Peptides against a protein of PDB entry 4Z5W. Designs and how they scored, part 84

Target 1, 305 residues: chain A of PDB entry 4Z5W
Amino acid sequence: IPDVFLELNKLWYFSAQSNLFNGEMPRSLSNSRSISLLSLRNNTLSGQIYLNCSAMTNLTSLDLASNSFSGSIPSNLPNCLRLKTINFAKIKFIAQIPESFKNFQSLTSLSFSNSSIQNISSALEILQHCQNLKTLVLTLNFQKEELPSVPSLQFKNLKVLIIASCQLRGTVPQWLSNSPSLQLLDLSWNQLSGTIPPWLGSLNSLFYLDLSNNTFIGEIPHSLTSLQSLVSKENAVEEPSPDFPFFKKKNTNAGGLQYNQPSSFPPMIDLSYNSLNGSIWPEFGDLRQLHVLNLKNNNLSGNIP

## One batch from the design tools (peptide; made by RFdiffusion4, then SolubleMPNN)

Design b2_p16_2_s1 (from b2_p16_2, 7 letters changed)
Fold by OpenDDE base, seed 3:
Structure b2_p16_2_s1 (fold): chain B 305 residues (1-305), chain A 16 residues (1-16)
Amino acid sequence: as target 1 above (305 residues)
Amino acid sequence: APIKPTNILSGSDKPA
């Protein structure tokens, strides 16, 4: 990418995703005073990620995902006082989340999917201080760590939590009950155990639940038949979605399905590939907004309602 | 081995 962004003093949006750009990020781009939205996703950019946050006073969105950047996670990003969305998916940091992220009050959406992030306990302890954090994607990190169950963890404004495919141990954490605005929970493809907690049915905004491919036991909580978002078409408040898309890989399709907004997900309960027992509750028929109920590969018995 | 459908949600274009 040429170093010409100093002349582009009115540039607000720069999208150069899915090209063949290589080398480092231009210094003029890292010092742009005008840029609000920057996407360089899916290129071959390299070197250290550096942003001059004192210069980049308009930066609101940063997408650097699927590049060959190296080194540390930029600890100065909290100094970008308007920065809301960060996509660092597939950047191989091999690092912990910086302690400076405790001060990241502008942060609303963060993805570190498949970024070799370590220490989930430290990550969650840091990120709970981000009071405006609504979307957190941590898929394919924290290999074989334990999902912390510390009740003091608080994500008050969390709407989307995705921590899939980490081989995480532990149980569904009680601290998620402190997230009453949770709309999407994906903890699939872990080694989570215990029972599915009944308080999940009290999450009135929860329309997408994926607990598939774990080691959950016991009955399906009857409270899941009372998920208010699946009973009634309450207008899912079109809150500002993350500026980065979500991708759902199906084994049969070489291309993942792209979802530009969390609201584009079909309403779903996936409890498949566990060790759940008991009956299917007839009251699942009350979930008139439910598009997908997946209970396959469990120990369920009785009649199908 | 049954190819478990990997419904992996990620913030990345090419699911791993």
Scores: peptide ipSAE 0.170, ipTM 0.767, DockQ to the pose 0.099; fails the geometry check
Fold by OpenDDE base, seed 4:
Structure b2_p16_2_s1 (fold): chain B 305 residues (1-305), chain A 16 residues (1-16)
Amino acid sequence: as target 1 above (305 residues)
Amino acid sequence: APIKPTNILSGSDKPA
């Protein structure tokens, strides 16, 4: 990428995703006063991520995902006072979340999917201080760590939480009950154990629940049959989505489906590939908005209602 | 071993 962004003093949106750009980010780009949205996703850019937040006063969205960047997570990003969305997916940091992110009050959406992030306890302890954080994607990190259940953890404004494919141990954490506006929860492909907690059914905005491919036992909590977002249409508040897409990979040979918004996910309960027992509640018939009910590969018995 | 169906929501990751 040429070092010409100083001349582009009116450039508000720079999207150069899915190209063949290599080398480092040009210094003029890292100092752009005009750029609000920067997307360089899916290139071969390298070096350390550095942004001059004192210069980049208009930066609201940063998508650097799927590049060959190295080094640490840039700890100065909280100084980018308008920065709302960060996509650092597939950047191999091999790092912890910086302590400075406690002060990241502008942050609304963060993805570190498949970024070799370590220490989930520290990550969640830090990120809970991001009062405006609505979307958090941490898939393919924290390999075989324990999902913290610390009751003091609080994500009050969290709408989307995706921590899939981490092989995480532990239980469904009680601190998630402090996220009453949660719309999408994906904890799939972990080693989570215990029972599915009944308080999940109290999350009135929860329309997408993926707990598949865990080690959950016991019955399906009856409270899931009363998930208000799946009973009635009224609560589909189209909240501002992150400026980065979501990708759902089906089986190995199926191209990943891109979802541009969390609302584009079909209303779903996926409890498949657990050790759940008991019956299917007939009251699942009350979930009139449910598109996908996946209970396969469990120990369920009785009649299908 | 049965290939566990990989319905992985990878967030912003295009599946490789």
Scores: peptide ipSAE 0.168, ipTM 0.765, DockQ to the pose 0.105
Fold by OpenDDE base, seed 5:
Structure b2_p16_2_s1 (fold): chain B 305 residues (1-305), chain A 16 residues (1-16)
Amino acid sequence: as target 1 above (305 residues)
Amino acid sequence: APIKPTNILSGSDKPA
């Protein structure tokens, strides 16, 4: 990428996604006063990620995902006082979340999907201080760690939590009950155990629940038949979606389906591939907004209502 | 093989 961004003093949006750009980010780009949205996703950019936050006073969105960047996660990003969205998916950091992210008050959406992030306990302890954090994607990190259940963890404004395919041990953490605005929860493809907690049915905004491919036991909580978002059409307040898309793989060999907004996910309960027992509650018939109920590969018995 | 329904933010527009 050429070092010409000093001349582009009115440039607000720069998107150079899905090209063949290599080398480092040009110094003039890292010092741009005008850029609000920067996307360099899906290139071959390398070197250390550096942004001059004192110069980049208009930066609101940063997408550097699927590049060959190396080194540490930039600890100075919290100094970018307007920075809301960060996509660092598929950047191999081999690092912990920086302690400086405790001060990241502008942060609303963060993805480290498949970024070789380590220490889930430290990551959650740091990120709970981000009071405006609504979307958190941590899929394909923390391999074989334990999901912390510390009741003091608080994500008050969290709407989307995705921590799939980490081989995490532990239980569904009680601290998620402190997230009353939670709309989407994906903890699929872990080694989570115990029972599915009844308090999940008290999350009135929860329309998408994926607990599939775990080791859950016991009955399906009856409280899941009372999920308000699935009983009635709540007017989903069109809150500003993150500037980065979600991808759902329907098959191991298929390309992921792109979802530009969390609202584009079908209303779903997926409890498949567990060790759940008991009956299917007839009151699942009350969930008039439910598009997908997946209970396959369990130990369920009785009549299908 | 069981379908891996993982919500993976890939950041890549390349079909996997």
Scores: peptide ipSAE 0.135, ipTM 0.769, DockQ to the pose 0.109
Fold by OpenDDE base, seed 1:
Structure b2_p16_2_s1 (fold): chain B 305 residues (1-305), chain A 16 residues (1-16)
Amino acid sequence: as target 1 above (305 residues)
Amino acid sequence: APIKPTNILSGSDKPA
């Protein structure tokens, strides 16, 4: 990418996704005063990620995902006082989340999906201080760590939490009950154990629940049949989605379906591939907005309602 | 370049 962004003093949006750009990010780009939205996703950019936050006063969204950047996570990003959305998916950092992210009050949406992030306890302890954090994607990190159950953890404004495919141990953490605005929870493809907690059914905005491919035991909580977002349409608060897309793979050989908004996911309860027992509650019939109920590969018994 | 999926929801389908 050429170093010409000083001349582009009116440039508000720069998207150069899915090209063949290599080398480092231009210094003039990392010092741009005008840019609000920057996306360089899916290139071969390399070197250390550096942004001059004192210069980049208009930066609101940063997508650097699927590049060949090396080195540390930029600890100075909290100094970008308007920066709301960060997509660092598929950047191999091999690092912990910087302590400076405790001060990241502008942060609304963060993805480190498949970024070789370590220490989930530290990551969640840091990120709970981000008062505006609504979307958190941490899939394919923290391999074989324990999901912290510390009751003091608090994500008051969290709407989307995805921590899938981490081989995490532990239980569904009680601190998630402090996230009353939670709309989407994916903890699939872990080694989570214990029972599915009844308080999940009190999350009135929860329309997408994936707990599949874990080691959960016991009965399906009856409270899941009362998930208000799945009973009625009235509580679907369409909030601004993150500026980065989500993907769902149906088949290993198919390209993942792109979803631009979490609200575009079909309402779903997936509890498949666990050790759940007992009956399927007839009251699942009350979930008139539910599109997908997946209970396969469990120890369920009785009648299908 | 082909779009590399990011922020994948794993779902119940085979591990990514």
Scores: peptide ipSAE 0.168, ipTM 0.770, DockQ to the pose 0.707

Design b2_p16_2_s2 (from b2_p16_2, 8 letters changed)
Fold by OpenDDE base, seed 3:
Structure b2_p16_2_s2 (fold): chain B 305 residues (1-305), chain A 16 residues (1-16)
Amino acid sequence: as target 1 above (305 residues)
Amino acid sequence: APIKPTNIMSGSDKPA
């Protein structure tokens, strides 16, 4: 990418995603005073990620995903006082979340999907201080770590939590009950155990629940038949979605489905590939907004309602 | 065949 962004003093939006750009990020771009939205996703950019946050006073969205950047996670990003969304998916950091992210009050959406992030306990302890954090995507990190169950963890404004395919041990953490605005929970493809907690049915905004491919035991909580978002069409408040899309890879299709917004996911309960027992509750028939109920590969018995 | 994880990932245009 040429170093010409100094002359582009009115540039608000720069999208150069899915090109063949290589080398480092231009220094003029890292010092742009005008830029609000920066997407360089899916290139071959390399070197250290550096942003001059004192210059980049308008930066609101940063998408650097699927590049060949190296080194540390930029600890100065919290100094970008308007930065709301960060997509660092597929950047191989081999690092912990910086302690400076405790001060990241502008942060609303964060993705580190498949970024070789380590220490989930430290990551969650840091990120709980981000009071405006609504979307957190941590898929394919924290390999074989334990999902912390510390009740003091609080994500008050969390709407989307995705921590899939980490081989995480532990149980469904009680601290998620402190997230009453949770709309989408994906903890699939872990090694989570214990029972599915009944308090999940009290999450009135939860329309997408994926607990598939774990080691959960016991009965399906009857409270899941009372998920208010699946009973009634409450207008899912079109809150500002993350500036990055979600991708769900289906088994059969080489291409993942793209979801531009969390609301584009079909309303779903997936409890498949566990060790759940007991009956299917007839009251699942009350979930008039439910598109997908997946209970396959469990120890369920009785009649199908 | 191993059931490929239906992982929700954000921001990956290239299929891994």
Scores: peptide ipSAE 0.233, ipTM 0.779, DockQ to the pose 0.113
Fold by OpenDDE base, seed 5:
Structure b2_p16_2_s2 (fold): chain B 305 residues (1-305), chain A 16 residues (1-16)
Amino acid sequence: as target 1 above (305 residues)
Amino acid sequence: APIKPTNIMSGSDKPA
């Protein structure tokens, strides 16, 4: 990328996604006073990520995902006082979340999907201080760690939590009950154990629940038949979605489906591939907004209602 | 083998 961004003093949006750009990010770009949205996703950019936050006073969105960047996660990003969205998916950091992210009050959406992030306990302890954090995507990190259940963890404004394919041990953490605005929870493809907690049915905004491919035991909590978002059409307040898309493959051989907004996910309960027992509750019939109920590969018995 | 349902990821335009 050429070092010409000093001349582009009115440039508000720069998107150079899905090209063949290589080398480092140009110094003039890292010092741009005008840029609000920067996307360099899906290139071959390398070197260390550096942004001059004292110069980049208009930066609101940063997408550097699927590049060959190396080194540490930039600890100075909290100094970018307007920075709301960060997509660092598929950047191999081999690092912990920086302690400086405790001060990241502008942060609303963060993705580290498949970024070789380590120490989930430290990551959650740091990120709980981000009071405006609504979307957190941590898929394919923390391999074989334990999901912390510390009741003091608080994500009050969290709407989307995705921590899938981490081989995490532990139980569904009680601290998630402190997230009453939670709309989408994906903890699939872990080694989570115990029972599915009844308090999940008290998350009135929860329309998408994926607990599939774990080691859960016991009955399906009857409280899941009372999820308000699945009983009635809540007017989904069109809250500003993260500036980065979500991807879900339906099949290993299929291309990933792109979801531009969390609301584009079908209302779903997926409890498949566990060790759940007991009956299917007839009251699942009350969930008039439910599009997908997946209970396959469990130990369920009785009649299908 | 159970088709590994691909978990929700963000930011990956590259078809795997």
Scores: peptide ipSAE 0.279, ipTM 0.799, DockQ to the pose 0.108
Fold by OpenDDE base, seed 4:
Structure b2_p16_2_s2 (fold): chain B 305 residues (1-305), chain A 16 residues (1-16)
Amino acid sequence: as target 1 above (305 residues)
Amino acid sequence: APIKPTNIMSGSDKPA
């Protein structure tokens, strides 16, 4: 990428994703006063991520995902006072979340999907201080760590939590009950154990629940049959989505499906590939908005209602 | 074969 962004003093959006750009980010780009949205996703950019937050006063969205960047997570990003959305998916940091992110009050959407992030306890302890954090995607990190259940953890404004495929141990953490605005929860492909907690059914905005491929035992909590977002249409508040797409791969050889918004996910309960027992509640018939009920590969018995 | 996880992630579907 040429070092010409100083001349581009009116450039508001720079969208150069899915090209063949290599080398480092040009210094003029890292100092752009005009850019609000920067997307360089899916290139071969390298080096350390550095942004001059004192210069980049208009930066609201940063998508650097799927590049060959190295080094640490840039600890100065909280100084980008308008920065709301960060996509660092597939950047191999091999790092912890910086302590400075406690002060990241502008942050609304964060993804570190498959970024070799370590120490989930520290990550969640830090990120809980991000009062405006609505979307958190941490898939393919924290390999074989324990999902913290610390009751003091609070994500009050969290709408989307995705921590899939981490091989995480532990239980469904009680601190998630402090996220009453949660719309999408994916904890799939972990080693989570215990029972599915009944308080999940109290999350009135929860339309997408994926707990598949865990080690959950016991009955399906009856409270899941009363998930208000799946009973009635009224609560689909389209809140501002993150400026990064979601991808769901169905098969190893299938192209992933792109979802531009969390609302583009079909209303779903996926409890498949657990050790759940008991019956299917007939009251699942009350979930008139449910598109996908996946209970396969469990120990369920009785009649299908 | 175990169907590898349907991971929701943000990023590109293409391997970098």
Scores: peptide ipSAE 0.207, ipTM 0.767, DockQ to the pose 0.109
Fold by OpenDDE base, seed 2:
Formats: C-alpha cells, sequence, structure tokens
Structure b2_p16_2_s2 (fold): chain B 305 residues (1-305), chain A 16 residues (1-16)
C-alpha cells in the first residue's frame, strides 16, 4: 500500500480487504487524522501493528484480520478514544491481552479469533473493565486452559460471547448470569464439563446457544424451554453490530458462511455431542422462534415429544 | 469423529 494517506486528509473510510497487499502498513495511514473506518483484512500485510492514537482521533473501526502481522498487540490502542471495533482475527500474536485494555472504555467489539492469544483468566479479568464491550470473540485461542469461573467477573453489556474451539476445561461460568443482555453464546468445541446451568434459561435475550462438542452431563435444563427470545418475537432492537462479519462453516469443506449481524444467525439451541441424559422436554414446542434444535449424539431417552 | 463445525469466527473471509 503506498504511503500517500497524508494527502488524503478527507479520507473517512478506507476499505481494501481481500486484496494482495503486502509489506507494512503505511506510516501515513497510521497517522491519519481523518480516517474513521479502516479495513485491511485478508491481505498479506506484515510487520508490527502500530497506530498513532494521538493522531488517529477519528478512528472508530479497525479491521486488520487475516494478515501476516507479527509482534505484540498494540498496548496503546486504548488511547484511540473513539475506537469501538477491533478485528485482529488470524493475526498470530502469541501473546496475552495487554493490561492497558482495562482502560479501553470506547471498545464495543473485539475479535482475536485464532490469534494465538494466551491466558484466558488474564484476558477476561482485563476485558471485564471494558464497560461498553458488547461483542467478544476469542475462538481458537487459550488451548487447553481452564475457563475461569470467578464470580467477580462481570460483563454487564455483553451481547455476543464466542469462545469456541479452545479445548477449555471447567464449567459454564456463573459470571455469565451477570450478562442479562446476552444474545449469542458459543462455547462449543471445548472440554467443558458439569451440568448445563438452569440460569441460562433466564437470559431472556439469548436466541443462539451453542454448547455442542463438550462433556456436559445431566439433564437439559427445563428453563431452556422458557427462553423469552425464542418464545416470542421480541423486536430485536437493531443495535449497532460489530463492523466485522462473523463466519460459521456448516461443513469442514465448505467456505465459511458470512453473517454480517448477530441477528442473522438462525435462532438455535445446539447441545449436540455431549453426555446429556433424560428426556426431551415437550415444552421445547413453546419455542416458536426456534429454527434449530440440535440434541444429537447425547444419552437422551424417552419419547420424542 | 464429529466433523468440527467451524465455530463462529469473526473477520476472516479465508477458510482456515
Amino acid sequence: as target 1 above (305 residues)
Amino acid sequence: APIKPTNIMSGSDKPA
């Protein structure tokens, strides 16, 4: 990418994703006063990520995902006082979340999917201080770590939590009950154990639950049949989504399906590939908004209602 | 083995 962004003093949106750009991010771009939305995802950009937050006073969205950046996570990003959305998916940092992110009050959406992030306990302890954090995607990190169950953890405004394919140990953490606005929870492809907690059914905005491919035992909580978002079509307040899309592959060989909004996900309960027992509750029939109920590969018995 | 459903990832147009 040419170093010409100093001349582009009115550039508000720069979208150059899915090209063949290589080399480093231009220094003039890292110092742009005008830019609000920057997307360079899915290129071959390299070097250290550096942003001059004192210059980049209009920066609201940063998408650098799927590049060959190296080195540390930029600890100065909290100084970008308007920065709301960060997508660092597939950047191999081999790092912990910077402690400076405790001060990241502008942050609303964060992705580190498949970024070789380490220490989930530290990451969650830090990120709980981000009072405006609504979307957190941490898939393919924290390999074989323990999902912390510390009751003091609090994500009050969290709407989307995705921590999948981490081989995480532990249980469904009680601190998630402190997230009453949670709409989408994906903890699939971990080594989570214990029972599925009944308080999940009290998350009235929860329309998408994926707990598949874990080691959960016991019965399906009856309270899941009373999830209000799945009983009635609540007017999904079109809250500002993350500026980055979500990707879900249905099949290993398929390309990822792109979902531009969390609301684009079909209403779903996926509890498949666990060790759940007992019956299928007939009251799942009350979930009139439910599109996908996946209970396959469990130890369920009795009649199908 | 269950086909690893690719868990929801953000921000990558390229299949992992």
Scores: peptide ipSAE 0.283, ipTM 0.807, DockQ to the pose 0.116

Design b2_p16_2_s3 (from b2_p16_2, 9 letters changed)
Fold by OpenDDE base, seed 1:
Structure b2_p16_2_s3 (fold): chain B 305 residues (1-305), chain A 16 residues (1-16)
Amino acid sequence: as target 1 above (305 residues)
Amino acid sequence: APIKPTNEMSGSDKPA
């Protein structure tokens, strides 16, 4: 990318995603005073990620995902006082979340999906201090770590939590009950154990629950039949709209389906590929907004209602 | 170039 962004002193939006750009990010771009939204996703950009936050005073959204950047996560990003959305998916950092992210009060949406992030305990302990954090995507990290159950963890404004395909151990953590605005939870493709906690049914905004491909045991908590967002449309909470898309693969060989907004996900309960027992509750029929109920590959018994 | 999926949700599809 040419180093000409100093002359572009009115540039507010720059999207150059899905091209063949290589080399480093140009220094003039890293110092742009005008830019609000920067997307360089899906290129072959390399080197260290550096942004001059003292210069980039208008930066609100940063998408650098699916590039060949190396080195550390830039610890100075919290100094970008207007920066709300960060997509660092598929950048192989091999790192922990920087301690400086405790101060990242502007942060609303963060993705490190498949970025070789380590130490989930430290990551969650840091990110809980981001009081405005609404969307957190940590899929394909933390391989074989334990999902922390520390009751003091608080994500009060969290609406979307995705920590799939980490082979995480542990249980569904009680600290998630402190996230009453949670709309989407994906903890699929882990090694989570224990029972599905009844307090999940108290998350009145939860319309998408994926706990599939774990080692959960016991009965399906009856409280899931009373998920208010799936009973009625009246509680339409303002949806999180991160500036980055989500992808769901239906098959290993299929390209992921792109979803631009969380609303584009069908209302779903997926508990498939566990060791759940007992009956299917007839009261699942009360979930009039539910599009997908997936209970396959469990130890369920009795009548199908 | 194929859009490299970012922000993957795994879903209940076949075990890899």
Scores: peptide ipSAE 0.065, ipTM 0.734, DockQ to the pose 0.815
Fold by OpenDDE base, seed 5:
Order: sequence, then structure tokens, then C-alpha cells
Structure b2_p16_2_s3 (fold): chain B 305 residues (1-305), chain A 16 residues (1-16)
Amino acid sequence: as target 1 above (305 residues)
Amino acid sequence: APIKPTNEMSGSDKPA
């Protein structure tokens, strides 16, 4: 990428995603006063990520995902006072979340999917201080760690939490009950155990629940038949989605389906591939907005209602 | 050259 961004003093949006760009980010780009939206996703960019936050006063969205960047996660990003959305998916950091992210008050959406992030306890302890954090994607990190259940953790404004495919141990953490605005929860493809907690049915905005491919036991909580978002069409206030897409694979051999909005996910309860027992509650018939109920590969018995 | 499909895994990447 040429070092000409000093001349582009009116440039507000720069999208150069899905090209063959290599080398480092130009210094003039890292010092741009005009750029609000920057996407360099899916290139071969390298070197250390550096942004001059004192210069980049208009930066609101940063997408650097699927590049060959190296080094540390930039600890100065909280100094970018308008930065809301960060996509760092598939950047191999081999790092912990920086302690400076405790001060990241502008942050609304963060993805570190498949970025070799370590220490989930430290990550959640840091990110709980981001009071405006609504979307958190941490899929394919923290391999074989324990999901912390510390009741003091608070994500009050969290709407989307995805921590899939980490082989995490532990239980469904009680601190998620402190997230009353939670709309989408994916904890699939872990080693989570115990029972599915009844308080999940009190999350009135929860329309998408994926707990599939875990080691959950006991009955399906009856409270899941009363999930308010699945009983009635609440006008989901279309809050601005993150400036990065979500991906879900339907099959191991399939390409990931792209979802541009959290609202594009079908209303779903997926409890498949667990050790759940008991009956299917007839009151699942009250969930008039439910598109997908997946209960396959459990120990369920009785009649199908 | 075909645009390389985005390899981003921003979500559940394992099959349902």
C-alpha cells in the first residue's frame, strides 16, 4: 500500500479488503486524521500493528482480520477515543489481552476469533471494564482452559457472546445472569459440564442459544419454554451491528455462512450432542418464533409432544 | 486470481 494518505485529508472510508496487499501498513495511514472506517481484512499484511491514536482522532472501526501481522496486541488502542469496532480475527498474536483494555470505554464490538489468545480469566477480568461492550467473539482461543465462574464478573451491556470451539472446562457461568440484554449465546464445542442452569430462561432477549457439543447432564430446564424473545415478536431494536460479519459452519466440510447482522441468525435452541435426559417439554410449542430446535444425540425419552 | 474466501472465524465454525 503506498504511503500517500497525508494528501488524502478528506478520506473517511478506506476499504481494501480481500486483495493481495503485503508489507506493513503505511505510516501516513497510521497517522490519518480523517479516516473513520479502516478495513484491510483478508490480505497478507505483516509487521507490528501500530496506530497513532493521537493523530487518528476520527477512527471508529478497525478491521485487520486475516492478515500476517506479528508481535503484541497494540496496548495503545484505548487512546483511540472514538474506536468502537475491532476485528482482529485470525491474527496469530500468541498473547493475553492487554491490561490497558480496562480503559477502553469506546469499545462496543471485539473479535479475536482464532487469534491464539491465552488466559480467559485475565481476558474476561479486563474486558468487563469495557462498559459499552455489546459484542464479544473469542472462538478458537484459550485451548483447554477453564471458563471462569467468578460471580463478580459483570458484562451489563453484552448482547452477543461467542466462545465456541475452545475445549473449555467448567460450567455455564453464573456471571452471565448479570447480562440481561444478552441476545446470542454460543458456548458450543467445549467440554462444559453440569446441568443447564434454569436462569438462562430469564434472559428475555435471548433468541439464539447454542450449547451443542458439550457434556451437559440432567433435564432441559423448563424455563427455556418461556424465553420471551421466542414467545413474542419483540421489536428487536436494530441497534447498529458490528462492522464485521459473523460466520457459522453448518457442516465440517461446508464453507462458513456469513451473517452480516446478529438479527440474521435464525431464532434457535441447540442442545445437541450432550448427555441430557428426561422428556421434551410440550410447552416448547409456545415458542412461536423458534426456527430451529436441535436436541439430537442426547439421552431424551418419552413421547414427542 | 479468485478472491481468497475470507478465512475469518468470527462465530461458531464447527457444524451444528
Scores: peptide ipSAE 0.039, ipTM 0.683, DockQ to the pose 0.281; fails the geometry check
Fold by OpenDDE base, seed 4:
Structure b2_p16_2_s3 (fold): chain B 305 residues (1-305), chain A 16 residues (1-16)
Amino acid sequence: as target 1 above (305 residues)
Amino acid sequence: APIKPTNEMSGSDKPA
């Protein structure tokens, strides 16, 4: 990428994703006063990520995902006072979340999916201070760590939590009950154990629940038949989140389905590939908005209602 | 083998 962004003093949106760009980010780009949205996703950019937050006063969205960047997570990003969305998926940091992210009040959406992030306890302890954090994706990190259950953890404004494929140990953490705005929860492909907690059914906005491929035991909580967002169409006017697409791979060989908004996910309960027992509650018939009920590969018995 | 639904956010999937 040429070092010409100083001349581009009106450039508001720079979209250069899915190209063959290599080398470092140009210094003029890291100092752009005009850029609000920067997407360099899916290139071969390298070096350390550095942004001059004192210069980049208009930066609202940063997508650097799927690049060959190295080094630490830029600890100065909280100084980018308008920066709302960060996608650092598939950047191999081999790092912890910076302590400075406690002060990241502009942050609304964060992905470190498959970024070799370590220490989930520290990550969650830091990120809980991000009062505006609505979307958090930590998939493919924290391999074989324990999902902290510390009751002091609070994500009050969290709408989307995805911590899939981490082989995490522990239970469904009670601190998630402090997230009443939670719409999407994916804890799939972990080693989570215990029972599915009944308080999940109190998350009135929860329309997408993936607990599949864990080691959950006991009955399906009857309270899941009362998930309000699945009983009735709540016209939750999702504020248009900036382009923060989700990708769901259905198959290892299939292209990922892109979902541009959390609302693009089908209303779903996936409890498949656990050790759940008991019957299917007839009251699942009350979930009139439910598109996908996946209970396969459990120890369920009785009649199908 | 169950396919890992990687609900990976933007940038984690190469768009086809």
Scores: peptide ipSAE 0.086, ipTM 0.701, DockQ to the pose 0.114; fails the geometry check
Fold by OpenDDE base, seed 2:
Structure b2_p16_2_s3 (fold): chain B 305 residues (1-305), chain A 16 residues (1-16)
Amino acid sequence: as target 1 above (305 residues)
Amino acid sequence: APIKPTNEMSGSDKPA
């Protein structure tokens, strides 16, 4: 990418995704006063990520995902006072979340999917201070760590939480009950154990639940049949979606299906590939908005209602 | 070019 962004003093959006750009990010781009949205996703960019937050006063969205960047997570990003959305997915940092992110009050959406992030306890302890955080994607990190169950953790404005494919140990954490606006939860492909907690059914905005490929035991909580978002067409408040897409892999060999908004996900309960027992509740028939109920590969018994 | 999935959700399509 040429170092010409000083001349582009009116540039508000720079969108150069899915090209063949290599080398470092231009220094003039890292100092752009005009740019609001920067996306360089899915290139071969390298070097250290550096942004001059004192210059980049209009920066609201940053997508650097699927590049060959190296080094540390930029600890100065909280100084970008308007920065809301960060996509750092598939950048191999081999790092912890910087402690400075506790001050990241502008942050609304963060992805570190498959970024070799370590220490989930520290990550969640830091990120809980991001009071405006609505979307958090931490899939394919924290390998074999324990999902912290510390009740003091609070993500009050959290709407989307995705921590899949981490081989995480522990239980469904009680601190998620402090997230009443939660719409999408994916904790699939972990080593989570215990029972599925009944308080999940009190998350009235929860329309997408994936707990598949874990070691959950006991009965399906009857409270899941009362998920209000799945009973009635509440107007899915068109919330400002993250400026980054979500990707659901149906098949490991297929490219992930792109979803531009969380609301584009089909309403789903996926509890498949666990050790759940008991019956299927007939009251699942009350979930008139449910598109996918996946209970396969469990120890369920009785009649199908 | 196929967009590389960046925010991968796992789903249940394979057994663990």
Scores: peptide ipSAE 0.032, ipTM 0.702, DockQ to the pose 0.892

